# Designs tried in a protein design run: peptides against a protein of PDB entry 6B9H. Part 93

Target 1, 151 residues: chain A of PDB entry 6B9H
Amino acid sequence: AELCESLLTWIQTFNVDAPCQTVEDLTNGVVMAQVLQKIDPAYFDENWLNRIKTEVGDNWRLKISNLKKILKGILDYNHEILGQQINDFTLPDVNLIGEHSDAAELGRMLQLILGCAVNCEQKQEYIQAIMMMEESVQHVVMTAIQELMSK

## One batch from the design tools (peptide; made by RFdiffusion4, then SolubleMPNN)

Design b2_p23_7_s4 (from b2_p23_7, 10 letters changed)
Fold by OpenDDE base, seed 5:
Structure b2_p23_7_s4 (fold): chain B 151 residues (1-151), chain A 23 residues (1-23)
Amino acid sequence: as target 1 above (151 residues)
Amino acid sequence: SEEEAQEIVRQIQEALERRRALE
């Protein structure tokens, strides 16, 4: 849960339109999709974003559907744009995120997004933003980056 | 790569140390 909480704090720095105050707020994938669009709007364009259902409510099936699309987008982005710089040995279980709001699995999902940010064209901007965060968050983020790019 | 990750971590760590020094 520490990973998830720290990365939630990191996600909040993007100031997306969707609510992003709690773990539950992230389970429908809307925040994550909006963050990815900010990271690379040319790749995660409006056509891609429009595939993510925004009015999900408590429908865990729709959440899972969104999360699967997002995970696919991240993996494709890593392969096509970033050059396979993200470790995919332990992928998040989007079913647990959507149905049970599993914080550990959500943390893994956010970790993948972190990988996108620190490897994208604007990586230095995001690295600088991380440098300005609270120390405990920085520690978790650094550890997450190390784990993500270790393989 | 791991080397790239180490560089990112190094940058963040150095920034953290600089911030602590200013406190």
Scores: peptide ipSAE 0.199, ipTM 0.742, DockQ to the pose 0.889
Fold by OpenDDE base, seed 4:
Structure b2_p23_7_s4 (fold): chain B 151 residues (1-151), chain A 23 residues (1-23)
Amino acid sequence: as target 1 above (151 residues)
Amino acid sequence: SEEEAQEIVRQIQEALERRRALE
């Protein structure tokens, strides 16, 4: 999906330790967790990160378990830190991500992470980074932001 | 908030416009 492709490009700008070149690389949630820690290391601290299993392989059950924890973390962060600025009317189906590597649902998950970035304490830094991205990617990111925070 | 989202989009859009003007 276009959303997933653009947000994958965005995720790659974080330069996390885990491989993040393909959709499949993101399905175990490890990259997502590392990105979230970069966004807000005080909230997504080492204790939180350690709950995410890193050696998952192709075990879709473990992937789903990780993804559920990550989704919960995002939603809790939105509520506790961001003041519920992100609309969650369409949540990603983590089962489809973990079991089938569904790009559309993965895009929705990455969209939530995008929401964390543009609303966190260092949001201006991430906004500036987005402004430096390729135009086509910028467009998708912009529309994703609009969708997340529209009233 | 919605206002914050609009501001973010505005900033990005303006940056895009500036970049296009330089091309």
Scores: peptide ipSAE 0.180, ipTM 0.726, DockQ to the pose 0.898
Fold by OpenDDE base, seed 3:
Structure b2_p23_7_s4 (fold): chain B 151 residues (1-151), chain A 23 residues (1-23)
Amino acid sequence: as target 1 above (151 residues)
Amino acid sequence: SEEEAQEIVRQIQEALERRRALE
């Protein structure tokens, strides 16, 4: 999916330790968790990160477990820190991500992380990073931001 | 908020326009 591929490119700018070259690399949630820690290390601290299983392999049950924790973290962060209410009808299906590597649902998950980045304390830093992205990717990211913040 | 989103998009759009002007 266009959204997923563009946001994968965006995720790669964080230079996290976990492999993040393909859609499959993101399905276990490890990259997402590391990105969230970079976005707000005070909230997504080491204790939170340690709840995410790193040795998952192809175990879709473990992937889903990680993804559920990450989604909960994002929702809590939006409620507690960002003061935003996310519509449940637009939430990603983490089962489809973990079990089937669904790119569309993964894109929606990454979109939520994008929302965290552009609303966090260091949001200007991430906005500047988006400004430096390739034009086609930049357009998709901009559209994703508009969709997420228009309620 | 929507207003904040519009400001973010505006900043990015202006940067994009500057890049296009250099091409």
Scores: peptide ipSAE 0.189, ipTM 0.735, DockQ to the pose 0.796
Fold by OpenDDE base, seed 1:
Structure b2_p23_7_s4 (fold): chain B 151 residues (1-151), chain A 23 residues (1-23)
Amino acid sequence: as target 1 above (151 residues)
Amino acid sequence: SEEEAQEIVRQIQEALERRRALE
């Protein structure tokens, strides 16, 4: 839960259009998709974003569908653009996120997005932003980055 | 890379230390 809450705070700094105040707000994947577009709009372009359904409501099947697309996008981005710099051996269970709003699995998903941010072309901007965040968030982010990029 | 990860961690750690020193 600590990972998820800290990364939720981090996600909120992106100021995306979709509501992103609670864990539940993230379970449909819309916020995540918009964040990824900000991280790399050339890769996560409008065509990619349009594949994510925005009007999901409480339909867990639609949530899972969105989350699967997002996870695939992250993995493809890691392989094609980032050169496999993110350790993806422990992938989030998007079924648990979509159906049960599982905070632990959501934390893992957000951690992958963190990996994209700190390895993208504009990574220094995101690193600087992290350096200005609250101390507890910085600690969690630091630990999460170490885990992602460890051999 | 691992080197890049270490640099990121270093920067964040230094930021934490600076903030603690000023508080």
Scores: peptide ipSAE 0.198, ipTM 0.742, DockQ to the pose 0.919

Design b2_p23_8_s1 (from b2_p23_8, 11 letters changed)
Fold by OpenDDE base, seed 5:
Structure b2_p23_8_s1 (fold): chain B 151 residues (1-151), chain A 23 residues (1-23)
Amino acid sequence: as target 1 above (151 residues)
Amino acid sequence: SAAEEERRRKEETRKFFEELLAQ
C-alpha cells in the first residue's frame, strides 16, 4: 500500500537499532516500539520497551501480542499526554498485521505513530525532518496527517 | 496541464507543512 511504503520510508529516518527495511521487518512491533521511545523517551521509557518481546521470529501470536501493547501505548499517549481524541474508525487491525503482514493495516499503525510525532513536545523537529524528505513521500504524509486531524 | 497540476500539488504540500510548523 502507498501509505505503508511512504511511512516505512519515514520510519527509516529514525535510524533505530532493529532492522527496518521491509514491511515484514515491522510486523513484530520492535521497530515501532523503538521509534516511539525516540519520540518520547519519558513516556515510552525503558520499562515500557522491555515489555516488547524482541525474539519473536515468525510467531504471529507473539507479534500480535507486541502490536497490541504498542497500540495501547499509542492510544494512552494520545489521551494522557497529547490530550487528543483518536478516531476509532481508523484504528489498525493488529491481527492482520501480525498474522498476514497486511500492509494496509500496518500503514494505519504507522499513521498513528506519525500522529504522535507531529503532536509531541519535539513536533517541530519531526515536522522539519519530514520537510526534508522526497516530495512524493511528503505528499502522502500530508494526507495521512490530514486524515488523523479530521473528525 | 499535468505540469501545472504537479507544481500546484507540490506547493500545496509545502504550504501545509509550513503552516503545521508555525502553529
Scores: peptide ipSAE 0.699, ipTM 0.944, DockQ to the pose 0.974
Fold by OpenDDE base, seed 3:
Structure b2_p23_8_s1 (fold): chain B 151 residues (1-151), chain A 23 residues (1-23)
Amino acid sequence: as target 1 above (151 residues)
Amino acid sequence: SAAEEERRRKEETRKFFEELLAQ
């Protein structure tokens, strides 16, 4: 999916420790957790990050477990820190991500992380970083942000 | 033309993020 591909490119700008070259690399949630920690290390602290299992291999049950924790973290962050209301009907299906590497649902998860980045304390820096990316990627990111704002 | 539409799209994207920074 175009959304997933563009947001994967965006995720790569964070230079996290975990491999993040492919859609499959993101399905265990480790990259996403490390990105969230960079976005707000006070909220997504080491105690939170340590709840995400790093050595899951191809175990889709463990992937889903991680993804559920990450989704909960994002939702809690939006409610507790960002003061935003999330439409539960448009939440990503973490089962499809973990078991089937569904790119569309993964894109929705990354879109939620994008929402955190463009609304956090350092939102100016993240927006400026996006503006340094290829225009085609910027356009997709713009559309993704607009969709979030319309919810 | 295609070139004109591409320039329009790029400008739209640029303006979007400039406005987002201003918020």
Scores: peptide ipSAE 0.698, ipTM 0.944, DockQ to the pose 0.968
Fold by OpenDDE base, seed 2:
Structure b2_p23_8_s1 (fold): chain B 151 residues (1-151), chain A 23 residues (1-23)
Amino acid sequence: as target 1 above (151 residues)
Amino acid sequence: SAAEEERRRKEETRKFFEELLAQ
């Protein structure tokens, strides 16, 4: 999906420790967790990160478990820190992500992370970084942000 | 034209993020 592809490119700019070159690389949630920690290390601290299993392999059940924790973290962050500035009415299906590497649902997950980045304390820096990306990616990111903030 | 539409889209995108930065 175009959304997932563009947001994967965006995720890669974080230079996290975990591999993040493919959709499959993101399905265990480790990259997403590390990205969230970069976005707000005070909220997504080491205690939170330690709840995410890193040695998942191809175990889709463990992937789903991680993804559920991450989704909860994002939603809690949105509620507790961001003041519900992003739309969380349409949630990604983490089962499809974990079991089938569903790019569309993964895109929705990454979209929520994007919402965290563009509303966090360092939002200005993240927005500026987005503006340095290819225009085609920027356009998709713009649309994604608009969808998050439309309600 | 396609070129004009592309320029319009690029300008729209640029303006969006500039306005987002202003918030």
Scores: peptide ipSAE 0.699, ipTM 0.944, DockQ to the pose 0.976
Fold by OpenDDE base, seed 1:
Structure b2_p23_8_s1 (fold): chain B 151 residues (1-151), chain A 23 residues (1-23)
Amino acid sequence: as target 1 above (151 residues)
Amino acid sequence: SAAEEERRRKEETRKFFEELLAQ
């Protein structure tokens, strides 16, 4: 999926510790959790991050467990901090991500994280960073933001 | 033309993020 591929490229700009080169690398949620901590370390603090299992391997049940926690964190962040700026009428299916590495659903999850970045306290720096990426990626990111914030 | 369409797409993208920064 074009959305997932472009947002994977975007996620890679965060330079997190966990491997983040492939779609499969993101299915356990560890990269996403580390990215969220960079976006807002006061909210997604060490205590929150410690709830995410880091050595999951191929255990799809543990992947789904992590992904559910991450999705909840994103939704809570949107409600408590961002003031309901992200549309959540169509949530990603974390079961498909964890069990089948579904790229389309993973793209939806990364899109929610994008919403956090462009609405957080440091939204200006994240927007500026996006503007330094390849134009093709910028275009996909633009459409993803528009979908998130449209009412 | 294809070149004109590409230029318009790039310009739309640029303007979008510039407006987003202004908010």
Scores: peptide ipSAE 0.699, ipTM 0.944, DockQ to the pose 0.976

Design b2_p23_8_s2 (from b2_p23_8, 13 letters changed)
Fold by OpenDDE base, seed 4:
Structure b2_p23_8_s2 (fold): chain B 151 residues (1-151), chain A 23 residues (1-23)
Amino acid sequence: as target 1 above (151 residues)
Amino acid sequence: SSEELEEKLRKETREFFESLLSK
C-alpha cells in the first residue's frame, strides 16, 4: 500500500538500530518501539522498551504481543500526553500485521506513530524533517495526518 | 495538465506543513 510504503520511508529517517528495510522488518514491532522511544524517551523509556521482545523471528504470536503493547502505548500516550489530538477510532488490526504482514494495517499503525511525532514536544523538528522528504512521500504523509486530525 | 496538477499538489502539501509549523 502507498501509505505503508511512504511511512516506511519516513520510519527509516529515524535511523534506529533494528533493521527497517522492508514491511516484514516492521511486523515484530521492534522498529516501531525504538521509533517511539526516540519520539518521547521520557514516556517510552527503557522500562517500556524492555517489554518488547526482540528475539521474535517468525513467531507471529510474539509479533502480535509486541504490536498490542505498542498500540496500547500509543493510545495511552495520546490520552496522557498528547491530549487526544489524534483520531484513534479506527485502530489497526495487529493480528493481520503479525500473522500476515498486512501492509494496509501496518500503514495504519505507522500512521498512529506519525500522529505521535507531529504532536510531541519535538513536533517542529519532525515536521521539518518530513518537509525534506520526497514530494510524493510528503503528500501521502499529509493525507495521513489529515485523517488523524479529522473528527 | 498533469504538470499543473503536480504543481498544485506540491504547493498544497508545502502550505499544509507550513501551517502545521505555525501552530
Scores: peptide ipSAE 0.658, ipTM 0.924, DockQ to the pose 0.963
Fold by OpenDDE base, seed 2:
Structure b2_p23_8_s2 (fold): chain B 151 residues (1-151), chain A 23 residues (1-23)
Amino acid sequence: as target 1 above (151 residues)
Amino acid sequence: SSEELEEKLRKETREFFESLLSK
């Protein structure tokens, strides 16, 4: 999916420790959790991160478990810190991500993370970084942000 | 033309993020 591929490229700019080269790499949630920690380490602290299982392998049940925790974290962050700036009415199906590596649903998950980045304390830095990306990626990211902010 | 469309999209995108930075 176009959204997923563009946001995967964006995610790669975070240079997290976990492998993040493919859609499959993101399905266990470890990369996403590490990205969220970079976005706001005070909220997504080590205690939160430690709840995410890192040695998941191909166990889709463990993937889904991680993804559910991450989604909850994102939604709680949006409510508690961002003041409901993100439209969370259409939630990603973490079951499809974990079991089937569904790129479209993964894209929606990454979109929520994008919402965290462009609304967090360091939003200016993240926006500036996006503006340095390939123009085609920027356009997709713009559309994704617009969708998040629409009500 | 496709070139004109690309330029339009580029401009729109730039202005969007500039707007975000102003908030």
Scores: peptide ipSAE 0.659, ipTM 0.924, DockQ to the pose 0.962
Fold by OpenDDE base, seed 3:
Structure b2_p23_8_s2 (fold): chain B 151 residues (1-151), chain A 23 residues (1-23)
Amino acid sequence: as target 1 above (151 residues)
Amino acid sequence: SSEELEEKLRKETREFFESLLSK
């Protein structure tokens, strides 16, 4: 999906330790967890990150478990820190991500992380970084942010 | 033209993010 592809490119700018070259690389949640820690290390601290299992392999049940923890973390962060109300009916289906590597649902998960980045304490830095990306990617990111703001 | 449309899109996108930075 276009959203997933553009946001994968955005995720790659974080230069996390875990491999993040393909959609499949993101399905275990490890990259997403490391990105969230960069966004707000005080909230997504080392104790939180350590709850995300590494060495998952192709175990889709473990992937889903990680993804559920990450989604919960995002939701809690939005409610506790960002003061945003998220509509549960628009949440990504982590089962489809973990079991089927569904790019559309993965894009929706990355969109939530984007929402964290553009609203966090360091939002200015992340917005400026987005403005340095390829213009076609910037447009997709803009659309994704606008969708979040309209919810 | 396609060039004109691309320029309009570029301007719209830039102004959007500049607006975000002003908040």
Scores: peptide ipSAE 0.655, ipTM 0.923, DockQ to the pose 0.908
Fold by OpenDDE base, seed 5:
Structure b2_p23_8_s2 (fold): chain B 151 residues (1-151), chain A 23 residues (1-23)
Amino acid sequence: as target 1 above (151 residues)
Amino acid sequence: SSEELEEKLRKETREFFESLLSK
């Protein structure tokens, strides 16, 4: 999916420790958790990160478990820290991500993380970083942000 | 033209992110 491909490129700019080259690399949630910790390490602290299981392999049940925790973390962050600035009416189906590596649903998950980045305390830095990306990617990212900002 | 469309999209995108930075 176009959204997933562009946001994967965006995720790669975080330079996390976990492999993040393919859609499959993101399905276990480890990369996403590490990205969230970079976005707000005070909220997504080490105790939170330790709840995400590493070395999941191909176990889709463990992937889904991780993804559910991450989704909850994002939603709680939106409510408790961001003041519900993210439109969460259409949530990603983490079952499809974990079991089938569904790119469209993964894109929606990454979109929520994008919402965290552009609304967090360091939002200026993340927005400026996006503005340095390839123009085609910037356009997709813009559309994704607009969807989150809409009622 | 395709080139004109790309220019419009480029301008729109830049203005969008600049507006976000102003907040």
Scores: peptide ipSAE 0.659, ipTM 0.924, DockQ to the pose 0.963

Design b2_p23_8_s3 (from b2_p23_8, 11 letters changed)
Fold by OpenDDE base, seed 3:
Structure b2_p23_8_s3 (fold): chain B 151 residues (1-151), chain A 23 residues (1-23)
Amino acid sequence: as target 1 above (151 residues)
Amino acid sequence: SELEEEEEKRKKTREFFEKLLSE
């Protein structure tokens, strides 16, 4: 999916410790959790990050468990910190991500993380970073943000 | 033309993020 492809490229700009080169690399949630910690380390603190299991391998049940925790974290962050600025009516299906590496659903998950970045305290820095990316990626990101803010 | 369409697309994208930065 174009959304997933563009947002994977965006995720790679965070330079997290976990491998993040492929869709499969993101399905265990470790990269996403590390990205969220960079976005707001006070909220997504070390205690929160430690609840995400590492060394998951190909265990889709553990992947789904991690993804559920991450999705909950995003939704809680949206409510508690961002003031519900993100449209969460179309939630990603974490079962399809964990079990089948579904790119479309993963794209929606990354879109929610994008919503956190462009609404957080350091939103200006993240927006400026997006403006330095390839034009095709910027356009997809713009569309994704517009969709999030459309309630 | 295709070139004009791409230029307009780029312009709209840039203006979107510039506006977003102003909020």
Scores: peptide ipSAE 0.668, ipTM 0.927, DockQ to the pose 0.973
Fold by OpenDDE base, seed 5:
Structure b2_p23_8_s3 (fold): chain B 151 residues (1-151), chain A 23 residues (1-23)
Amino acid sequence: as target 1 above (151 residues)
Amino acid sequence: SELEEEEEKRKKTREFFEKLLSE
């Protein structure tokens, strides 16, 4: 999906330790967890990150377990820290991500992380970084943000 | 034209993020 591909490019700008070159690389949640820690290390601290299992291989059950924890973390962050600035009425299906590497659902998960980045304490830095990306990617990112902020 | 449409698309995108930065 176009959303997933553009947001994968965005995720790659974080330069996390885990491999993040393909959709499959993101399905175990490790990259997403590391990105969230960069966004807000006080909230997504080392204790939180340690709950995400690494080295899950192709075990889709472990992937789903990680993804559920990450989704819960994002939703809690939105409610407790961001003051519910993100419209999360359409939640990603983490089962489809973990079991089938569904790009559309992964795109929605990355969209929620985007919402965290553009509303966090360091939102100015993340917005400026987006403005330096390819114009086609910026347009998709804009559309994704607009959807999150709309009623 | 296609060129004009792309230019307008770029303009709207830039203005969106500039506005977002001001908030």
Scores: peptide ipSAE 0.669, ipTM 0.927, DockQ to the pose 0.976
Fold by OpenDDE base, seed 4:
Structure b2_p23_8_s3 (fold): chain B 151 residues (1-151), chain A 23 residues (1-23)
Amino acid sequence: as target 1 above (151 residues)
Amino acid sequence: SELEEEEEKRKKTREFFEKLLSE
């Protein structure tokens, strides 16, 4: 999906340790967890990150377990830190992400992470970084942010 | 035209993020 591909490109700008070149690379949640830690290391601290299994392989059950933890973390972060600035009425189906590498649902997951980035303490830096990406990516990212902020 | 639409798209995108930075 266009959303997933654009947000994958965005995720790659974080230069995390885990491989992040393909949709499949993101399905185990490790990249997403590392990105969230960069966004807010005080909230997504080492203790939180250690709950995410890194050696998952093709075990879709472990992927789903990781993704559920990440989704919970994002939602808790939104409520506890961001003051519910993210519209989360349409939650990603982590089962489809983990078991089938569903790009559309993964896109929704990455969209929530995008919401964290553009509302966190360092939001200006992340917004400026987005403005340095390719125009086509910026447009998709804009649309994704607009959807999150809409009521 | 397609060119005009693309230019408008770029303009709107830039303005969006500039506005977002101002908030």
Scores: peptide ipSAE 0.669, ipTM 0.927, DockQ to the pose 0.968
Fold by OpenDDE base, seed 2:
Structure b2_p23_8_s3 (fold): chain B 151 residues (1-151), chain A 23 residues (1-23)
Amino acid sequence: as target 1 above (151 residues)
Amino acid sequence: SELEEEEEKRKKTREFFEKLLSE
């Protein structure tokens, strides 16, 4: 999916410790959790991060468990910190992500993380970083942001 | 033309993020 591929490229700019080269690399949620911690380390602190299991392997049940925690974290962050600046009415299906590596649903999850980045305290820096990316990626990111901000 | 459409897309994208930075 175009959304997933563009946002995967965006995620790679965070230079997290976990492998993040493929869709499959993101399905256990570890990369997402590390990215969220970079976005707001005060909210997504070590205590929160420690709830995400890192030794998941190919266990899709553990992947889904992690993804559910991450999704909850994102939604809580949106409500508690961002003041509901993003539209979370259409939630990604974390079961499809964990069990089937569904790129479309993964894209929706990454879109929510994008919403966190462009609304967080350091949003200016993240927006500027996006503006340095490939133009085709920027366009997809723009569309994704517009969708999130629309009520 | 295709070139004009791509240039317009690029323009709109740039304007979007510039506006977003101003908020």
Scores: peptide ipSAE 0.669, ipTM 0.927, DockQ to the pose 0.972

Design b2_p23_8_s4 (from b2_p23_8, 11 letters changed)
Fold by OpenDDE base, seed 3:
Formats: structure tokens, C-alpha cells, sequence
Structure b2_p23_8_s4 (fold): chain B 151 residues (1-151), chain A 23 residues (1-23)
């Protein structure tokens, strides 16, 4: 999906330790968890990150378990820190991500992470970084943010 | 023209993020 492809490119700008070159690389949640820690290390601290299992391989059950924890973390962050500024009415189906590597649902997950970045304490830096990306990616990111902020 | 449309699209995108930064 276009959303997933553009947001994958955005995720790669974080330069996390985990491999993040393909959609499949993101399905275990490890990259997403590391990105969230960079966005707000005080909230997504080491204790939180340690709840995400690494080295899950192709075990879709473990992937789904990680993804559920990450989704919960995002939603809690939105409510507790961001003040419910993002639209979470249509949540990603983490089962489809973990079991089938569904790009559309993964895009929705990354969109929620985007919402965290553009509303966090260092939102200025993340927005400025987005403005330095390829024009086509910027447009998709803009659309994704608009969808998040619309109610 | 296609170029004018691309320029307008780029302008709208830039203005969106500039406004977002101003909030």
C-alpha cells in the first residue's frame, strides 16, 4: 500500500538498531517499539521496551503479541500524554499484520506512530525532518496526518 | 499543465507543514 511504503521510508529515518528494510521486517513490532522509544524515551522507557520480545522469527503468535502491546502503548500514550489528539476509531488489525504481513494494516499502525511523532514534545524536529523527505512521501505523510486529526 | 499541478501540490504540502509547525 502507498501509505505503508511511504511510512516505511519515514520509519527508516530513525536509524533504529533492528532491521527495517522491508514490510516483513516491521511485522514483529521490534522496529516500531524502538521508534516509539526514540519519540518519547521517558514514556516508552527501557522497561516498556523489554516487554517486546525479540528474536521471534516467523512465529506469528509472538508477532501478534508484540503488536498488541505496541498498539496498547500507542493508545495509552495518546490518552495520557497527547491528550487524545489522534483519531483511533479505526484501529489496525494486528492479527493480519502478524500472520499475513498485511501492508494496509501495517500502514495504519505506522500512521498511529506518525501521530505520536507529530504531537510529541519534539514534534518540531520530526515535522522538519519530514519536510526534508521526498515530495511524494511528504504528500502521503500530510494526508496521513490529516486523517488522524480529523474527527 | 502537469507542471503547474505538481507545483501547486508541492505548495499545498509545504504550507500544510508550515502551518503545523506554527501551532
Amino acid sequence: as target 1 above (151 residues)
Amino acid sequence: SAEREREEKRRRTREFFEELLAK
Scores: peptide ipSAE 0.691, ipTM 0.941, DockQ to the pose 0.953
Fold by OpenDDE base, seed 1:
Structure b2_p23_8_s4 (fold): chain B 151 residues (1-151), chain A 23 residues (1-23)
Amino acid sequence: as target 1 above (151 residues)
Amino acid sequence: SAEREREEKRRRTREFFEELLAK
């Protein structure tokens, strides 16, 4: 819960086009896909983004489909670009996110995106941006990064 | 004290990100 809330606040700093004010807003994966494109537009390009369905509504099957694609994208990015620096042993359950809006599992998903941001080409800029956030959020983000980078 | 604990928490967080930037 605290992880999800803090990382939702972090996600909001990206100023994406899709609504991103609530946990429910993130369950269809559209915000997450747009954030990933901002993190690395060369990898998460328009062709990749176009695979994510934007007209989802409350269709949990479509949500799960999007979330699976996003998770795969993150894992592939970690392997192909980041050199497997992110611990992927504890993966989010995208079924719980899509069907039940599970905040804990959503937090895990956002944590993986955080891992992409702090290891990408522009990692310095993202780290500096985090350092400008509220202290409570910074602490949660720190803990989340430590968990991802520990092996 | 509670305030000293908060100050230490803030310090540790700042130092973490500064170290991360230095890598």
Scores: peptide ipSAE 0.693, ipTM 0.941, DockQ to the pose 0.973
Fold by OpenDDE base, seed 4:
Structure b2_p23_8_s4 (fold): chain B 151 residues (1-151), chain A 23 residues (1-23)
Amino acid sequence: as target 1 above (151 residues)
Amino acid sequence: SAEREREEKRRRTREFFEELLAK
């Protein structure tokens, strides 16, 4: 999916420790968790990160477990820190991500993380970084942000 | 034209993020 592909490219700019080259690399949630910690290490601290299992292999049940924790973290962050500045009513189906590597649903998950980045304390830096990305990626990211901010 | 459409997309995208930065 176009959204997933563009946001995967965006995720790669974080240079996290976990592999993040493919859609499959994202399905266990480890990359997402590490990205969120970079976005706000005070909220997504080591205690939070330690709840995410890193060695899940192809175990889709463990993937889903991680993804549920991450989704909860994102939603809680939006409500508690960001003041519900993003639309979280259309939630990604983490079951489809974990079990089937569904790119569309993964894209929606990454979109929520994007919402965290462009609304966090360091939003200026993240926005400026996006503006340095490839034009096609920027356009998709813009659309994704617009959707999050829409009523 | 396709060229003009691309230019418009680029402009809109740039302006969007500039406005986002201004908030």
Scores: peptide ipSAE 0.693, ipTM 0.941, DockQ to the pose 0.963
Fold by OpenDDE base, seed 2:
Structure b2_p23_8_s4 (fold): chain B 151 residues (1-151), chain A 23 residues (1-23)
Amino acid sequence: as target 1 above (151 residues)
Amino acid sequence: SAEREREEKRRRTREFFEELLAK
């Protein structure tokens, strides 16, 4: 999906420790967890990060477990810190991500993370970084943000 | 033309993020 591929490119700009080159690399949630920690290390602290299993392999059950924790973290962050600025009524299906590496659903998950970045304390820096990306990626990111902020 | 549409699309995208930065 175009959304997933564009946001994967965006995720790669974070230079996290975990591999983040493919859709499959993101399905265990480790990259997403590390990105969230970079976005707000005070909220997504080491205690939170330690709840995410890092050695998952191809175990889709463990992937789903991680993804559920990450989704919960994102939603809690939106409510507790961001003041519910992200539309969380359309949630990604983490089962499809974990079991089938569903790119469309993964894209929706990354979209929620994007919402965290453009509303966090360092939102200005993240927005400026997006403005330095390829134009096609910027457009997809724009539409993704607009969807999150829509009524 | 296709080129004009692309230019308009780029303009709208840039303006969106500029406005977002202003908030």
Scores: peptide ipSAE 0.691, ipTM 0.941, DockQ to the pose 0.973

